# Peptides against a protein of PDB entry 6D0Y, part 154

Target 1, 225 residues: chain A of PDB entry 6D0Y
Amino acid sequence: ETEDHLESLICKVGEKSACSLESNLEGLAGVLEADLPNYKSKILRLLCTVARLLPEKLTIYTTLVGLLNARNYNFGGEFVEAMIRQLKESLKANNYNEAVYLVRFLSDLVNCHVIAAPSMVAMFENFVSVTQEEDVPQVRRDWYVYAFLSSLPWVGKELYEKKDAEMDRIFANTESYLKRRQKTHVPMLQVWTADKPHPQEEYLDCLWAQIQKLKKDRWQERHIL

## One batch from the design tools (peptide; made by RFdiffusion4, then SolubleMPNN)

Design b2_p24_1_s4 (from b2_p24_1, 10 letters changed)
Fold by OpenDDE base, seed 2:
Structure b2_p24_1_s4 (fold): chain B 225 residues (1-225), chain A 24 residues (1-24)
Amino acid sequence: as target 1 above (225 residues)
Amino acid sequence: MEEERKRLEEALAKPLDLEAELAK
């Protein structure tokens, strides 16, 4: 396959087809695997790009990466590393919307057996530990809590199934923080508008309530978060 | 106000060592 053709295949996966999505993904994974010797870097870059730029296809690309990881664990590792680097770059660039999305993407990679559940738990522990940092703005604390909570729809079920005790600890710490924090308007945590807060409910508290409900519902979404 | 905003953004931009955590 040529580089341009690979790009087309990767970008168009998940579109209407006579075959099942899973079949198409398996096929694409096979094609990509076969071309890794010649186009590994290109494929890696393409996957990273579509992962971050096509959020509507999050589960498609996490699944694809999962399939590739199963075929080539080294490549899967390189992909994760690349995504982590991108996450760091996004944070440094103050692109927090991209950053939180990347956390969600990484979270879903747990479901695809690309990232181990304990590793993700550890990451979230680190996120929530930011709430304990001294001499930092609350916005930093709030964002990492937000990043954690907003990612749970994609991985909460898996993490609670495998690491319930650790997750409960994280939740307890989160709840404790939310109770003691000052309620302020944080634009980066706004869902609908950047400048208009919810009139009667601070978003992070709202998100917490939604996640609590999701947890109660055994992580089966009945509404859009 | 602008300076404060910049300070907040800079503080938030300090990343965690996620690579180390995900490597576990």
Scores: peptide ipSAE 0.024, ipTM 0.599, DockQ to the pose 0.021
Fold by OpenDDE base, seed 3:
Structure b2_p24_1_s4 (fold): chain B 225 residues (1-225), chain A 24 residues (1-24)
Amino acid sequence: as target 1 above (225 residues)
Amino acid sequence: MEEERKRLEEALAKPLDLEAELAK
């Protein structure tokens, strides 16, 4: 296949079809695997691009990557590495909305068995550990807590099933931080977008309450955060 | 293969190097 043809296939996956989505994704994964020897770099770039630009297809593309990872383990690793690099670039560019989305995407890759649950737990442990850093702007602490909490709707169930004790520790540390942090003078929070608008002074507290409710409801969502 | 994956996952667990407003 040509590069242009691969682009078309990747971009159009999930469109209405007579076949099931699962069947289509399996078929596409097979096609992409066969073309990796010739178009590995192109396929990698395409998948990274659609992952970033089409948030409405998050689950479609995480599933596709999961299927590809099962076929080519090394490719899955390269994809994750590329996404992490993109996350870092987004933060450097002050694109915090993209950054938090990328964390969500990575979180859902746990469900697709591309990223191991313990690795994601360790990542979140390190995120929340930022709250204990001294002589740093509170906005840094708040963002990492936000990134953690905002991602739990996509991975909380899996992480609690696999690492409940570790997750409880992270939650305890998060709660402790939220009780002691200052709620004023965090203007950067106004730049962040969420499905439900909240004042910056109460946003993290509201998000925390929502996540606690989600946890209590066994991670069955009643609304999109 | 498995070792390579493990190395990558360990890197993912590290805090991000941040700049600008999120910098230390």
Scores: peptide ipSAE 0.067, ipTM 0.714, DockQ to the pose 0.018; fails the geometry check
Fold by OpenDDE base, seed 1:
Structure b2_p24_1_s4 (fold): chain B 225 residues (1-225), chain A 24 residues (1-24)
Amino acid sequence: as target 1 above (225 residues)
Amino acid sequence: MEEERKRLEEALAKPLDLEAELAK
């Protein structure tokens, strides 16, 4: 495959085809694996780019990376490292919409067996630990709680199956924070969410209630959060 | 290999200090 052809294949995957999506993804993973010796850096960059810029294809590209990781585990690791770097860059650039999306993307990579469940738990532990930081604005604490809670629809089931005790601890810490936080910072949450504040409940409290309901329903989604 | 990846991912998962940026 030429470099331009690889770009075309990666960008167009998931479009209408005579073959199933699963078959197309498996085929593309094979093509990409074969070209890694010559185009590893290009393929890595392309996958990172489409992962970030095409959020409507989140599950397509997480699945593709999962298939590729199964073929080349080291490349999968490099991809995860690149995505984590991108998350850090997004945060530095004050691009919180992209940042929270990247957390969701990483969360779904757990389902695709690219990221280990314990690693994702550790990430969420780090996020929730921000609530205990001193002399920081509440908006910082709120954002990391938001990033955690808003990602659970993608990975909560897997994490509770593998690390239920650790997740319960994270939930307890989150609940404790939500009870003691001030509810005057609702407008600040609009910086990183497209949703308007709920007219009856504060946004994070509403999200928390939805996640608790999801947990109670054994992580079977009835509504898109 | 898996354990090595786990350690790397956990290390990279530490949040950035964005206090100054968010305080603006």
Scores: peptide ipSAE 0.086, ipTM 0.734, DockQ to the pose 0.017
Fold by OpenDDE base, seed 4:
Structure b2_p24_1_s4 (fold): chain B 225 residues (1-225), chain A 24 residues (1-24)
Amino acid sequence: as target 1 above (225 residues)
Amino acid sequence: MEEERKRLEEALAKPLDLEAELAK
């Protein structure tokens, strides 16, 4: 495969086909694996790019990465590392929409057996631990709580299946923070934007309530948050 | 390798010390 062809294959995966999506992904994973010796860097960059720029294909690319990870574990690790770096870059650039999306992407990678559940729990512990930081603005605390909660639809089930005690602790800490945080009196935000990084009281509380309900329903997804 | 990845992921999971916009 040429580099251009690889790009085309990666970008177009998930489009209508005579074969199942899973079959196509398996096929593509095989192709990519075979080309890693020659095009690893390019493939890595491409996957990172499409993962970031095509949020509508989140589950497609997480699945693809999962399949690739199964074939080449090291590549999977490199991909995760690249995505984490991108998350950090997004935060540095104040691109909070991308940042939260990347957290969701990483969360779904747990379902695809690319990221270990304990590692994701650790990440969320770190996020929620921000609420305990001193001399930081509440917006920082709120955002990391938001990032945590908003990602749970993608990974909550798996995390509670594997690390229920730890998750309960995180939830308790989150609840405690939400109760003690400074309340805001502005309308609920419908869309999170990079220039509006502060989750509103109503939004965050609403999200919390939705997540609590989702948890109560054993993480059976009824609608996407 | 799995354990190594776990450790790596945990290390990388640390939030930034301070984000510019979130610091405002």
Scores: peptide ipSAE 0.035, ipTM 0.678, DockQ to the pose 0.018

Design b2_p24_2_s1 (from b2_p24_2, 13 letters changed)
Fold by OpenDDE base, seed 3:
Structure b2_p24_2_s1 (fold): chain B 225 residues (1-225), chain A 24 residues (1-24)
Amino acid sequence: as target 1 above (225 residues)
Amino acid sequence: FDERIDKMLAAFAEELRKAEEERA
């Protein structure tokens, strides 16, 4: 069936072929666009699934969605909405590993012109605003700061180019929080990071230092976070 | 916490809508 064929195409994109990855993605975007009138819901579900379950192909699928969004803007919007709903569900289920990955995925969609920079800034403002709430457990405050900081390698350059003043405010609020928070060990924050360059520092402090260095280096990454 | 999530999602959705209107 055509639906099964679409699944195969979507799942196998990025595999080695005689053509460039860019050509393959453009071709697939064309195929998917042509089939949207008949299989929009199925295609949407498939893209959401592979986006969520294949983190090793993050850039491939964000690029694909970007190409598809350029062809069909409404579909791109529906995809983003679905991913946001998935983020909500992950947070409700306390699946913080999936949640942080979804934030990274959404962040990279900014680079692919699927999500506007102001929208992502607004999301990060909302994340960091949690640190100002008194009756929220620190572990949750820490997670939102982590989600913000750990996503900046993917989107920091774009956001500072377009919303530097707003980003500076978010950074100031983050720094203020990190200075006043209690330093604790939170195992859930360790899953999606490489070895720390500053092992003697608390994790969030270390991450903050890395991001500050990245910012100073004009968002040219020199190490894996 | 769920209420906070809903608030964030609503705000994000609103920003998306605004961005779309600006593109039109």
Scores: peptide ipSAE 0.032, ipTM 0.635, DockQ to the pose 0.834
Fold by OpenDDE base, seed 4:
Structure b2_p24_2_s1 (fold): chain B 225 residues (1-225), chain A 24 residues (1-24)
Amino acid sequence: as target 1 above (225 residues)
Amino acid sequence: FDERIDKMLAAFAEELRKAEEERA
């Protein structure tokens, strides 16, 4: 495959096809694996790019990475490293929209067996631990809680299946923080939600309630009013 | 799973914590 062709294949995966998405992803994973010796850096860059810029295809690309990781575990690791670097850069640049999306992407990679559940739990533990630190701006504390909670629809089931005790501790800490935090306007959080289901509630409190309900429903997605 | 990934994520988490402290 040429570089241009690889770009086209990666960017267009998931589009209308005579074959199933699963078949296409398997096929693409095979193609990419075969071309890694010659185009590893390009493929890595392309995957990172589409992962960042095409949020509508989140599950497509996490699945693709999962399939590729199964074929080439080292490449999967390099991809995760690249995504983590990008997350760090996004946070440094105060690009919170990209950052939270990247956390969600990483979260879904747990489902795709690219990231281990304990590692994601550790990340979330550190996110929530920010709320316990002194002199940390509440807006930042709120964001990390948001990043954690908003990622749970993608990974909560897996994490509770694997690390229920640890997750319960994180939840307890989160709940404690939410109870003691100051109620204030956090405009940046509102940008991330197209439809605010409970406009009468503070955003994080609303999200917390939704996540609690999701947890109660065994992480089965449902329509939340 | 690869310990490299675990270490990376752990290190990242630690860096996040430190960064928040520095920004305070």
Scores: peptide ipSAE 0.030, ipTM 0.635, DockQ to the pose 0.080
Fold by OpenDDE base, seed 5:
Formats: structure tokens, sequence, C-alpha cells
Structure b2_p24_2_s1 (fold): chain B 225 residues (1-225), chain A 24 residues (1-24)
């Protein structure tokens, strides 16, 4: 197989096929595993690229990485390391849209058995702990809370099943912060829901309410966040 | 994951916290 062929396979996975998505992903994982001896670096770069640039296929690629990690544990580790490096670079570049997406991607990797639940809990603990520092700008505090809350649809169920006490502590700290923070009345930070009439809400407060409802519903998605 | 990944993620989380503190 050529590098171009691998790129095509990776980019097109999840498209309409006569086979199930899971079957296609298993097949692709096998192909990639077989080509790692010759194209490891290229495959790693390709997977990182599609993970970053194709957010509509988040669960497809996390699943693929999970399958590949099961086949080649070492490669899975290298992929995670690469994604962590990319997250750091995104934050340094103030690319917060990419950064938050990467956090969501990493969160879903917990479900795919690529990242351990305790590690993700530790990351979220540190995210929320930023809000406890007095000299940190609120916009930065808000972002880390947003990154945490917006990732819970992908990993909240797993984390509460494994680390409920720790998660409750994080939730308590989050709630405390949301109550004491200054509210910003900017259009982009306000949310309207078409489902039922309600006043315009501040985004983080709205997100918090949605996550609380999701938690109450045992993390079964019943509405679009 | 393994011990190495756990340590990496912990270190990263700590780095994020420190970076926010330093930026403030």
Amino acid sequence: as target 1 above (225 residues)
Amino acid sequence: FDERIDKMLAAFAEELRKAEEERA
C-alpha cells in the first residue's frame, strides 16, 4: 500500500458502505496495523490530522484509535502523546476552538479504552482548579470550565461509574465557581432554545443546566446540547 | 492506559494549571 492509499482509507472511513461502520473500522484498523512497520510516522500524522480537522467524525476516529490501540498498544500511546502535544500547542497559540475539541476527543478516548478514567478525572480536576486561583482572568477560568462541561456528554457516564466521589467534588467546585463568577452579557455567550420559550441565558449557566439534566437522566442523551 | 500515560496526563494537567497562573 502507498501513503496516498492510506490517506484515502483514513479520510473516507465512515462513508456509505455495504458493510457496517464497525466492520469497516475493524478492517481499517487491521490494514493500518499491518502497515505500521513501513508507515508508522505517516499513519500517526494522518490520524492526528483527521482527529483535528474532521470534528464531524469524532466518534469514528476515536473508535478507530481504540481498535488500533487494542492491536498495537505502543502506537496508541504515541497517538495520545501526539494529541496531548497538539493540545498544548493549541493553547499556546490561543486556538481555543481547537483546544476544546481536542479535550472532547481525548474524553471520548476514555470510552474507547485508550485513556484511563482516573487520568481524565485528574485532568478535569486541574481544569476546574484553575477557577480557584485569584489572579487568573475570568475568561480563562470560563474556558476551562467550558472545556470540562462540554466534554461530559462524551465521558461523564464512564467517569461517574469509575470515580463518582471525585466527580462530585469537581461538580461542587464548578457549581461554586458558576455562582460567584461575573456574568458577561455578550450575544455569543447567550443561548436561545427553540423548543420552548425561555429568557436568554448566559452560555455557561445554560450548559451547566444541560449537564445537570444529563446527569439526572443517567447520562442518556435526550436533547441536543 | 499505562503508568507512563498516567504520569504524562497528570503532568500536563499540572502544566495547564501553572500556565494559567503565570498568564494571570
Scores: peptide ipSAE 0.032, ipTM 0.625, DockQ to the pose 0.048
Fold by OpenDDE base, seed 2:
Structure b2_p24_2_s1 (fold): chain B 225 residues (1-225), chain A 24 residues (1-24)
Amino acid sequence: as target 1 above (225 residues)
Amino acid sequence: FDERIDKMLAAFAEELRKAEEERA
């Protein structure tokens, strides 16, 4: 297959088809595996691109990567490494919207058996450790907490099942930080709740509350808006 | 997560960017 054809296949996966999504993903994984000898770099780039630019297809592409990883474990590792590099680049470039999507993507890769739970826990430990940094803007601390919390809908269940003690520690550190941080209460950081059953609240506190409820509800996504 | 949250997060990201630039 040509590079253009691969791009088309990757970008259009999950769209309307006569076959099931599962069948299409399995088929595409096979096609990509077969073409890795010739197009590995291109396929890596394409998958990284769709991971960060098509958040609406997050679970489709994580599943695809999971299937591909099962076929070619080495490629799966290279993909994860590429994604981590991309995350670092996004953070360095202050592209935090992209960064958070990448974190979510990586989070869901745990469910797809591409990333080990302990590795993801370690990443989140690193994120929350930013709250302990001195002489940095609070907004930096807040963002990494946000990145952690906002990714838990995708991976919280798995991480607590396998690394509950470590996760509890991270949660305790997060809670401690949230209690001592300066609350801005500015409109742009408030959750507008005119049509929500929640009072007006600072965003990070609101997110924390939502995640606590999600955790209590065994990570069923009923409390995340 | 809805559109309002997305907008808020975008604003937050912008503030973060500004803060990082000021720190650098």
Scores: peptide ipSAE 0.027, ipTM 0.617, DockQ to the pose 0.024; fails the geometry check

Design b2_p24_2_s2 (from b2_p24_2, 11 letters changed)
Fold by OpenDDE base, seed 5:
Structure b2_p24_2_s2 (fold): chain B 225 residues (1-225), chain A 24 residues (1-24)
Amino acid sequence: as target 1 above (225 residues)
Amino acid sequence: FDELIDEMLENFRKLIEEARKKRE
């Protein structure tokens, strides 16, 4: 396949088709695998791009990556590395909208057997630990909590199944932070910007409540998603 | 804070890599 064709295939996967999504993903995985020798870097870049720009297709592309990882394990590792690098760049650039999608993407990769659950738990421990950094503005601390909580619909079940004690600790720390942090009234529909990554006060509390409910319901997503 | 970001993500990367090596 040509490079341009690969881009088209990757960007259009999940769109209306006569075949099932699963079949399309399997087919695309095969095509991409075959082209890795010639277009690995391009494919990596494309997948990273769609991950950050097409959040509505998050599960589609994580599944695709999972399939690719199964076909070419080395590629899976390289992809994860690329994604982490992208996340690092996004965070340093204060591109919080991109960053949160990348965190969610990485989270769902746990379900796709690309990232181990304990690794993700450790990542979230680090995220929540940012709340303990006194020299960090609350707006940023809030974002890391948001990034954690907003990712749990994708991976919370798996993490709790394997690391319940650690997850409980993270939850306790999160709850403690949410109770003690300064409350600010921000409209729920406010658009986030690079200089204003602050989750809306009402939204963050609402999200926490929803996640608590989700946890109580043993991570059945029907009331949230 | 950038240093903290680097540390967190490097640790994450390393953990993932170690886990992947064990699985392979």
Scores: peptide ipSAE 0.658, ipTM 0.951, DockQ to the pose 0.884
Fold by OpenDDE base, seed 2:
Structure b2_p24_2_s2 (fold): chain B 225 residues (1-225), chain A 24 residues (1-24)
Amino acid sequence: as target 1 above (225 residues)
Amino acid sequence: FDELIDEMLENFRKLIEEARKKRE
């Protein structure tokens, strides 16, 4: 495959086809694996780009990465490292919309057997621990809680199955923070800006309630969060 | 705060790497 053709294949995966999505992903994974010796860097960059820019295809690309990881384990590791590096850059640049999506993407990689559940739990422990940092503005504290909670629809079930005690501690700490934080009563309908990582106060409380219900329902979604 | 970000993500990376090595 030519370099340009690889881009087309990666970007168009999941579009209407006579074959099943699973079959197409398996086929694409095979093609990409075969081309890694010649185009590893390009393939890596392309996958990182589509993972970042096409949120509507989150599960498609996490699945693809999962398949590639199974075929070439080292490449899977390199991809994760690249995504973590991108997350670091996004956080430092205060690109919170990109950052939260990357956290969700990484979360779903747990389901695709690319990232171990305990590793993700530890990451979320760190996120919630930011709420204890005295020199950090509440707006940032709120965002890290938001990033955690908003990722649970993708990975909450798996994390509780593997690390229920640790997850309960994280939930307890989250609840404690939400009760203690100052509420500014920002309307829920306010538009989020990248440079203002401030979830509306009411939104965060609503999200918490939704996640609590999801947890109570054993992580079986009955509605769109 | 950047240092905190670095610490969190480095820890995450290390944990992932360790887990992957165990499964390899």
Scores: peptide ipSAE 0.656, ipTM 0.951, DockQ to the pose 0.917
Fold by OpenDDE base, seed 3:
Structure b2_p24_2_s2 (fold): chain B 225 residues (1-225), chain A 24 residues (1-24)
Amino acid sequence: as target 1 above (225 residues)
Amino acid sequence: FDELIDEMLENFRKLIEEARKKRE
């Protein structure tokens, strides 16, 4: 495949097709694997770009990465490393929208057997531990809790299956923080920006309640598309 | 705070790498 054609294939995966999505993803993974010797850097950059800029295709691209990781294990590792670097840059730049999406993306990579569950649990432990930092504004503490909770719909089941005790500790710490934090009135439709990273207070409490319900239901959603 | 971010994500990277090495 030519470089331009690879870009087209990667960007259009998951769109309307006569074949199943899984079949298309397997096919694309094969094509990409075959072209890694010639286009490794380009393919890596393309995958990182679509993984970052197309949140509506999160599960499509995590699945693709999972398939590719199975074919070329080293490439999978390089991709994860690139995504972590991007997350670091986003956090330091206060790009909270991108950062939270990247956390979700990395979370779903656990389901795709690219990232080990214990590794993700440790990351979430670190996120929640930020709530204990006295020199960190509440706006940032709230965001890390939000990033954790908002990722659980993607990975909560897997994490509890493998690390239930550790997850329970994280939940306990989260609950404790939510009870003692100061609450202020924030607009419901909060746009995450560098200037306004604070999530809506009612939304955070609502999210907590929804996650608790999801946990109670063993991470099974009642209404599925 | 940037140092904390660096520490968290470096730790995450290392854990992932270690797990991947064990699986390989």
Scores: peptide ipSAE 0.637, ipTM 0.947, DockQ to the pose 0.880
Fold by OpenDDE base, seed 4:
Structure b2_p24_2_s2 (fold): chain B 225 residues (1-225), chain A 24 residues (1-24)
Amino acid sequence: as target 1 above (225 residues)
Amino acid sequence: FDELIDEMLENFRKLIEEARKKRE
């Protein structure tokens, strides 16, 4: 298959088809696996790109990566490394919208058996630990809490099943931070930009409440967040 | 703060790698 063909296949996956999405993903995974010897770098770049730029297809591409990881374990590792590098770049560039989607993507990779739950827990521990850094602005501290909480709808169940004690500690630290942080009123219709990563005060508190409810409901989503 | 980011993500990477090695 040509490079252009691979791009087309990857970008169009999940679109209307006579076959099931699952079948299409399995098929695509097979095609990509077969082409890895010749196009590994291209496939890697393409997957990173769509993962970053097509958040509406998050679960499609995490599933695809999961399938690829099962077929070629080393490639799965390389993909994760690439995504972490991208996350690093996004965070350093203060591209918070991209960063949060990448965190969610990585979170969902836990469900796809690409990333181990304990590893993700440790990452979230680090995220929440940012709230303890005195030299970090609250707007940034709030974002890391937001990134953590907003990812839990995708991975909270798995993390609590595997690391309930550690997750409880993270929740306790999060709750403590939310109680002690300064609250600044932010307009409801604020657009999140790279320059304004601060989640709305009411939104963060609301999100916390929603996550608490989700936890109480054993991570079975009963409402749209 | 960039150093902190580096540390967090490097730790994350290492943990993932270690876990993957165990499963490999």
Scores: peptide ipSAE 0.654, ipTM 0.951, DockQ to the pose 0.878

